# Designs tried in a protein design run: peptides against a protein of PDB entry 3S8F. Part 131

Target 1, 157 residues: chain A of PDB entry 3S8F
Amino acid sequence: VLTLFVAVPSLMTAFTVAASLEFAGRLRGGRGLFGWIRALPWDNPAFVAPVLGLLGFIPGGAGGIVNASFTLDYVVHNTAWVPGHFHLQVASLVTLTAMGSLYWLLPNLTGKPISDAQRRLGLAVVWLWFLGMMIMAVGLHWAGLLNVPRRAYIAQV
Target 2, 166 residues: chain B of PDB entry 3S8F
Amino acid sequence: DEHKAHKAILAYEKGWLAFSLAMLFVFIALIAYTLATHTAGVIPAGKLERVDPTTVRQEGPWADPAQAVVQTGPNQYTVYVLAFAFGYQPNPIEVPQGAEIVFKITSPDVIHGFHVEGTNINVEVLPGEVSTVRYTFKRPGEYRIICNQYCGLGHQNMFGTIVVKE

## One batch from the design tools (peptide; made by RFdiffusion4, then SolubleMPNN)

Design b2_p16_6_s4 (from b2_p16_6, 9 letters changed)
Fold by OpenDDE base, seed 5:
Structure b2_p16_6_s4 (fold): chain B 157 residues (1-157), chain C 166 residues (1-166), chain A 16 residues (1-16)
Amino acid sequence: as target 1 above (157 residues)
Amino acid sequence: as target 2 above (166 residues)
Amino acid sequence: LDVLLQFLAEAFAAAE
């Protein structure tokens, strides 16, 4: 009940953010249905990180609804599915948002902009992190559906 | 200028709201798909049954492992299982192939898991509550019971065995 | 490693 209740404002927030991104992209010269995406500042790790986090949060949020469903939860509860969900929510969204926040916050606090090398390194870190999290999350969800138990070092599969 | 920008934002929000509605249906469809493909043999929740965890080892159907398997019908059994730190009793649990088994599982100490490999049996075991699971083993052999709920230092080594006899 | 990471970063940025 609580999860489903929280899902409503979360979805509203998500799509509001998306609307803001579209507006920003169009202000930056993006045109068409998807052209605004390309116009966003993908060269800035402070932008890329939280956006990738949001992307990872989408399947995680859907998984949250699954976990909150009595009938569906029976299938996935205390299997590797649950850690998969957590890694999308915490290790992806929260962590990437934190990373992105640092790329914005530290330069502003110190008054020293990041170097181009640091920017490029940041982009690499964020993208690689996202990729790794997606691979692991997919694997964990898949394992969970195959009835691999949570909190056990052994599995039938 | 600010007003115009605000109106523009609202226009995009309207579009995304429409998209959100469409996505809701997609999500429902995906949930339905998951349910249809991965819920074979779902065991429904049983009725709530309570037991005193402080006396369950001394009296009642869980007290004697030798009496844990009770035949309730020609091809029906009830097995009274204790999950404790750190193991299961009886161990092994011996049941006939093809018989309908009703597991009555409880704990005298802390919360444990009861996950039987090769089956869809996967329940949490709470002190003071009796978990009821009904299952019919179609194949003879050994089925490992795994604790999938953290229960202490010996959690990782907490295993049991169900032996299904022909 | 640093050079490699820089290369990867550029590649990812270009692919966006």
Scores: peptide ipSAE 0.012, ipTM 0.740, DockQ to the pose 0.027; fails the geometry check
Fold by OpenDDE base, seed 2:
Structure b2_p16_6_s4 (fold): chain B 157 residues (1-157), chain C 166 residues (1-166), chain A 16 residues (1-16)
Amino acid sequence: as target 1 above (157 residues)
Amino acid sequence: as target 2 above (166 residues)
Amino acid sequence: LDVLLQFLAEAFAAAE
């Protein structure tokens, strides 16, 4: 009950953030239904990282609702589905947001901008991290639906 | 200028809120679809039942493994299972194919898992409480029971077996 | 906190 209750304001917050991104993109010259996305600063790892985290949070949030559902929990509880959910929420959203924060924080603390090489490396790290997390998350959720147990080194599936 | 910006932001917020509501219905529909297409072979049976974990091994239906399987009717059985550190009792659990089995599972020590491979039986077992699961084995053979809740140093080796006889 | 931040800033600057 509590999770489902929290889900509503969380969704509202998420879509408010999306609205802010659209506004920012349009201010940067983006046009049309999706043109504002292209106008966002995708060359900055400090921006890309948390945005990718937000994207990972979408299926993770949906999974949270599933996990909190009485009937559906019987299917997914203590299976590989659960760690799949965790990795989307923690290792994607939280971790990528932390990574992005560092790309903003360190230059500000030192007063020195990051080099172009560091920027490019940062982009590579963030995108590869996101890709790896999505692959792992899909695998874990799939395995969970196949009744692969959590906290077991073997499974008969 | 500030007023214009405010109006613009509000317009985008309204659009995204509308999208949010639409997605809410989509998610509800997906959940409904999932529930409609996936029937649970395991049905929770019974109300919350409590037992004394300190005496459950000495008295009551869990005390004697030889009497753990009780026929309650035609093709109906109740199986009293103990999950303990680190195994299950009785082991093996022998039940007939096609019979309706009601598992009554409890623990004398710590929290354990009761996950029957090849089935959708997957419950946590708490000391002092009885977990009740109803299932019918349609196929004969051996079904492994695994613990999927950390219960100590021997957790990874905690296994049981259900033997379904023709 | 300021001392810590200065330390981190200097360390980062030295590593570059």
Scores: peptide ipSAE 0.000, ipTM 0.735, DockQ to the pose 0.013
Fold by OpenDDE base, seed 1:
Structure b2_p16_6_s4 (fold): chain B 157 residues (1-157), chain C 166 residues (1-166), chain A 16 residues (1-16)
Amino acid sequence: as target 1 above (157 residues)
Amino acid sequence: as target 2 above (166 residues)
Amino acid sequence: LDVLLQFLAEAFAAAE
């Protein structure tokens, strides 16, 4: 039980970011309980990438709580579950945030805006990346629950 | 108005914090439920047992693989297993079906894994520490031991076998 | 580079 309290600061941070997104969406004309989501700038890869990273981070964070639990960790430790977890955390959140940051940084550094073609390509890239990561993550977590070992090329199942 | 905006932001944050707290309790509840209903297969941690990895091969219960399987009681055995680069000893480990087996696993060199397919046995093996796992094999046959902790160039080929005899 | 590649190849072969 005490182990789960370690997650409180992380959850607070995560949901304050969500709160900021809600506020931004509402400022952009979003209404209702979920209408603010549609109002966010989904046409900007600099926005979409880190947000998709955050979305991937949600199940990853939940998994982190599981991994930190003494009893539950026995089930998942050193199985494919673990790489599934950190691929959500690193390869999704961190990587997508880095990707998104480039779409902000490069135009600012060069003083030149990205072309519409580059923007569309960027959107495609980050969405495809996210999709691929989700597929892989689900597969790894599933395999882990089937007791597929980590760092092994063979499994009984 | 800055004041109104600030108040609105706080309201949203409060809502999301409440949601965060709710999710925390959900996770706690899930853990509690799991522990209450699925206690089978959860092995409580025992006392930490230490060993000198530099001498474990020369003296003590791990020194002779031929004497690694020790009967400690009726239908009860202790098996002293070494995980090393890159294999296990004894190999194969021969145990009878239906017997309660206590595995005492340690390493003379680096950290290894001890993952037994078809079982819930999955522990890390640290030099200087003894991992203790209790298990009863209900079915005869061969069970593969897999190293699931990186231990060097030969890690991917580090396997052992437990043979359960009728 | 050749020496390095040979070393890696030998290491791999030894590990197999």
Scores: peptide ipSAE 0.000, ipTM 0.774, DockQ to the pose 0.007
Fold by OpenDDE base, seed 3:
Structure b2_p16_6_s4 (fold): chain B 157 residues (1-157), chain C 166 residues (1-166), chain A 16 residues (1-16)
Amino acid sequence: as target 1 above (157 residues)
Amino acid sequence: as target 2 above (166 residues)
Amino acid sequence: LDVLLQFLAEAFAAAE
């Protein structure tokens, strides 16, 4: 029970970021309950990448609570569920944030803005990465629930 | 202007913090729901039991694989299983259908996995610790044991078999 | 590096 309180600081941090996004979207002219989302700079891979990472982090974080729960962890431990979880955390949030940071960092380091072609390529990369990661993660979680073992090349299912 | 902006940010933060708290309770509720509705298949863990991994092969109930299956009641058995690099003993493990089987699993060397296909048996096996799992096989046949914890170069080939006889 | 690669290759082959 006390273990679940570890989620409180993480949730506070995550939703503070969400608050910042809402404020930013509203500053960019977004109005209403969802209009602020549309107003965010979805044409910038440096923005899109970490946001997609956040989207992947939501189910991953929920999975973290599952994995930290003694009874529920019994079901998922050392199954394909576990790699599904950390691929959402590491290979989605962390990796996409790093990718997004790169799209910001390189122009600043070189003093040269990215071309429109490079921008479009960057968008394609991060969206395709996110899509692939989500497909893999869903598959791994599903397989895990079907008791497909982790660290094995064969399974009954 | 800055004060107004900060006030707006705080308002959004309050809303999202309230949402975060609500979601926390939702997650707790989901856990509670899962526990209430999906506990029938959970194998309870036994008490912590220790063993000396350096002597487990020479002395005690794990030393002789021919004596690994012990009948403890009319329809109850205890099976003393060693997970080692790279296999299981006894192999195969022969048990009768419909009997309550208590697996006592330990390792003489490194950490291994004990994952039995077709069952909910899935535990890590630590040297110096005895893992206890209770299960009743309802169907006769062969059940494969898979090591799902990396244990060395031969990890991928580490398999065992449980043969359930009618 | 060559020694390491050879060791890994042999170890992998032996494990299969």
Scores: peptide ipSAE 0.000, ipTM 0.769, DockQ to the pose 0.008

Design b2_p16_7_s1 (from b2_p16_7, 10 letters changed)
Fold by OpenDDE base, seed 3:
Structure b2_p16_7_s1 (fold): chain B 157 residues (1-157), chain C 166 residues (1-166), chain A 16 residues (1-16)
Amino acid sequence: as target 1 above (157 residues)
Amino acid sequence: as target 2 above (166 residues)
Amino acid sequence: LEPGLAVYQALVAALL
């Protein structure tokens, strides 16, 4: 029970970020229940990357609760589930945030904006990364539930 | 203007926080459901047992692989298993079908894994500690033991076999 | 795993 309380600050933070996104979207002219999402700057890889990271972090965070649970951890520990979790947390959120920050940082440091071609390429990279990461993560979690071991090249299934 | 914006942000935050709390309860319910439906047959952890990894190969129940399988009852056995770089002993581990097997697993060197395919046996093996796992093999045949904890250059080839006899 | 893998692969192929 106490382990689940660890999730409270994380959830509060996550939904505060969501609130900020909603506010930003509404400031950009978004209206209605979902219109604010469309109003966000989806043409900017510096924005899209960390947002996709957040989306990947949601199932990863849920998995974190599982991994931290004494009884459930027994089921998933040292199976392919664990690297699946890591790829959502590190290779999704952290990596995409880093990519997004780079898309902002480099133009800012150099004083030169990125070209339109570079922007489009950045968007392609971020979306493809996210898609691939989600596919792999689903596979790893699925395999983990089938008792595929971590750190092994062979499995019965 | 900034004050108005701040107030608006707070309003959104309150809404999302309420949603967050609601989701927390949903997650608790989902965890409870998962525990009720997917944790049947979990092998309970044994009590903490310690052993000297420097002498475990020389003396005690792990020292002789030929004596590793000990019958403790009519249909009960204890198997003393060493996980080492890079293999398991005894290998193969021979046990009868339908018997309750208590595995006592330790390591003389580094941390290893003990993952038995076709079963829910999956434990880390720490030098100085004894991992205890209880399992009953219902089907005869061979069960592969896989090391799922990196233990060195030969980790990928570290396998064992449990042979369940009719 | 095989039936599930086939479905999974089909879904992946459809998405890519």
Scores: peptide ipSAE 0.172, ipTM 0.822, DockQ to the pose 0.023
Fold by OpenDDE base, seed 4:
Structure b2_p16_7_s1 (fold): chain B 157 residues (1-157), chain C 166 residues (1-166), chain A 16 residues (1-16)
Amino acid sequence: as target 1 above (157 residues)
Amino acid sequence: as target 2 above (166 residues)
Amino acid sequence: LEPGLAVYQALVAALL
């Protein structure tokens, strides 16, 4: 029971970032409940990558609550579910944040802005990465629910 | 200027905090739903049982695989299983259909997995610790045991079999 | 859920 309450500070932390995004979007001219989202700089891979990481972190975080559940962990532990969770947390959030950080850091350190071609390529990379991670994660979670074991090259299903 | 910005952010934070709390309840509801639909998969926590991994092969109920299956009552058995690098003993594990089986699983060497396909039996096996799992096989046949915890070079080939007899 | 998994796999294969 107490383990589930650990989700409270985690969610609080996660959604404070969302609050910052809302503020930024509204400063950029976004209005209404959702208009601020569209106003965010979606043309900048340094922005898009970490945001996509955060989006991937949502289902990952939900899965984290499941994995941390004393009872539900018995269902999903050491199944393909766990790799699915990891790929959302590490291979999505952490990796995409790192990618985004590089798109900001390198131009800043070198004093040379990225070209438009590099920007577009960066956008393609981070979106494709996100898409691939989401597809793989859904598959792994689904397989895990079907009792496909982790760390095995074969399975019943 | 900073004060105005902070005040604005605070307003949004309050909204998102409320949303976060709402999402917490959603997740709890989803957990409750999962438990309701998958109750058979829930394994209660048991009492921690310890064993000496250095002597478990020489003495005690795990020492002789021929004596590993013990009838403890009418239609009730205890099976003492060793997970080791790289296999299981006894292998095969032979149990009758419809009997209540209590698996007592431990390891003499490193951490292994004990995942029985076609069942909800899925536990980690730690040296010095006894994993206890209760299960009743309703269908006769062969059930493969898979090691789902990395245990060394032979991990990928570490399999066992439970044979359920009519 | 097995049929669903098969459908998912087919969809993924179609996307790749």
Scores: peptide ipSAE 0.183, ipTM 0.810, DockQ to the pose 0.023
Fold by OpenDDE base, seed 2:
Structure b2_p16_7_s1 (fold): chain B 157 residues (1-157), chain C 166 residues (1-166), chain A 16 residues (1-16)
Amino acid sequence: as target 1 above (157 residues)
Amino acid sequence: as target 2 above (166 residues)
Amino acid sequence: LEPGLAVYQALVAALL
């Protein structure tokens, strides 16, 4: 009940954020149905990181609804599915948002801008992090559906 | 200028809200489809049953592992299982192939897991509560029981075995 | 299924 209660406002918030991104992209000269996406500042790790986090949050959020479903929980509860969900939510969205925030916060606190090398490294870090997280998430969810238990080092599947 | 910006933002919000509503229906449909196709394997939750964890080892149906498997009818058995730190009793659990088995699982100490590999049996076991799971083993052999709920230093080594006999 | 997961792991290893 609680999860489903927060699911609706969370979805509304997510789509509001998407609306803000579209607006920003169009202000930056993006046109068409998808052109606004390309117009967003993909060269800034402070932007890329939280956006990638949002992308990871989509399947994670859907999984949250699954986990909150009484009947579906019988399938996924205490399986590798659950860690998969957590890693999407925490290690993707929260962590990437924190990383992105850091790329804004540090220059602001020190009064010194990041170098181009640091910027490029930052982009590499967040993209690689996202890639690794998605790979792991796919594996964990797949294993979970195959009834691989969590908190166990061995399984018969 | 501010008014124009406001109108633009509102337009995008309206579009995305409409999309969100559509996606909501898609998600509901996907969940419904999943339920419709996978419900056949779902073990329904049993009736809430309580037991005193402090006496469960000394008296009652869980007290004697040798009497843990009870035939309740033709091709029907009830198995009284204890999950404890760190193992299961009886161990092994011996049941006949093709019989309807009702597992009555409880714990005398802390919360444990009862995950039977190769089956959809996967429940948490709480002290003071009896977990009830109904299952029919169609294939003979050995099925490993794994604890999938952290229960202490020996958690990773907590295993049991169900032996299904022909 | 262990074989499927093994293939998945191999693909991951090849990618990384």
Scores: peptide ipSAE 0.146, ipTM 0.803, DockQ to the pose 0.021
Fold by OpenDDE base, seed 5:
Structure b2_p16_7_s1 (fold): chain B 157 residues (1-157), chain C 166 residues (1-166), chain A 16 residues (1-16)
Amino acid sequence: as target 1 above (157 residues)
Amino acid sequence: as target 2 above (166 residues)
Amino acid sequence: LEPGLAVYQALVAALL
């Protein structure tokens, strides 16, 4: 009940953020249905990180609804599916948002902008983190659907 | 122009609302697909049954592992299983192939898991409550019981075995 | 799901 209740405002927030991103992209010269995406500042790790987090949160959020469903939860409960969901939510969205926040916060607190090398490294870190997290999450979800147990070091499959 | 910007934002929001509605249907379809493909043979929750965890080892149907398997019909059995720190009793659990088995599982100590590999049996076992699971083993052999709920230092080694006899 | 997992594993192996 609680999960489904909070899903509504979460979805509202998600699509509001998306609308804001579209607006920002169009202000930056993006055109067409998808051109605004390319116009966003993908060269800034402070931007890329939380956006990637949001992208990871989409399947994670859907998974949350699954986990909150009586019938569907029976299938996935206490399997590797659950940690897969957690990693999408915590290790992707929360962590990447934190990382992105630091890329903005630290330069502002110190008064020193990040170097170009640091920027490039930051982008690499964020993208690699996202990629790795998605790979792991997909694996965990697949394993869960194959009835691999949670909190066990062994599996039948 | 703040008003112009506001109107522009609203236009994009409307578009995303339309998209969100479309995605809602996609998600519903995905849920339906998952239900259709993965929920076959789901064992529904039964009546909540309670037991005193402080006495379950001394008296009642869980007290004697040798009496844990009870034939209730020609091809029906009830198995009274204890999940405890750190193991299961009886162990092994011996049941006939093709028989309908009703597992009555409880714990004398802390919460445990009861996950039987090769089956859809996967329940949490709470002290003071009896978990009831009904299953028919179609294939003979050994089925490992895994505790998938952290229960202490010995959790990782907490295994049981169901032996299905031909 | 095993065939799908195999494809997934192959993709991972190709990327890593």
Scores: peptide ipSAE 0.184, ipTM 0.803, DockQ to the pose 0.026

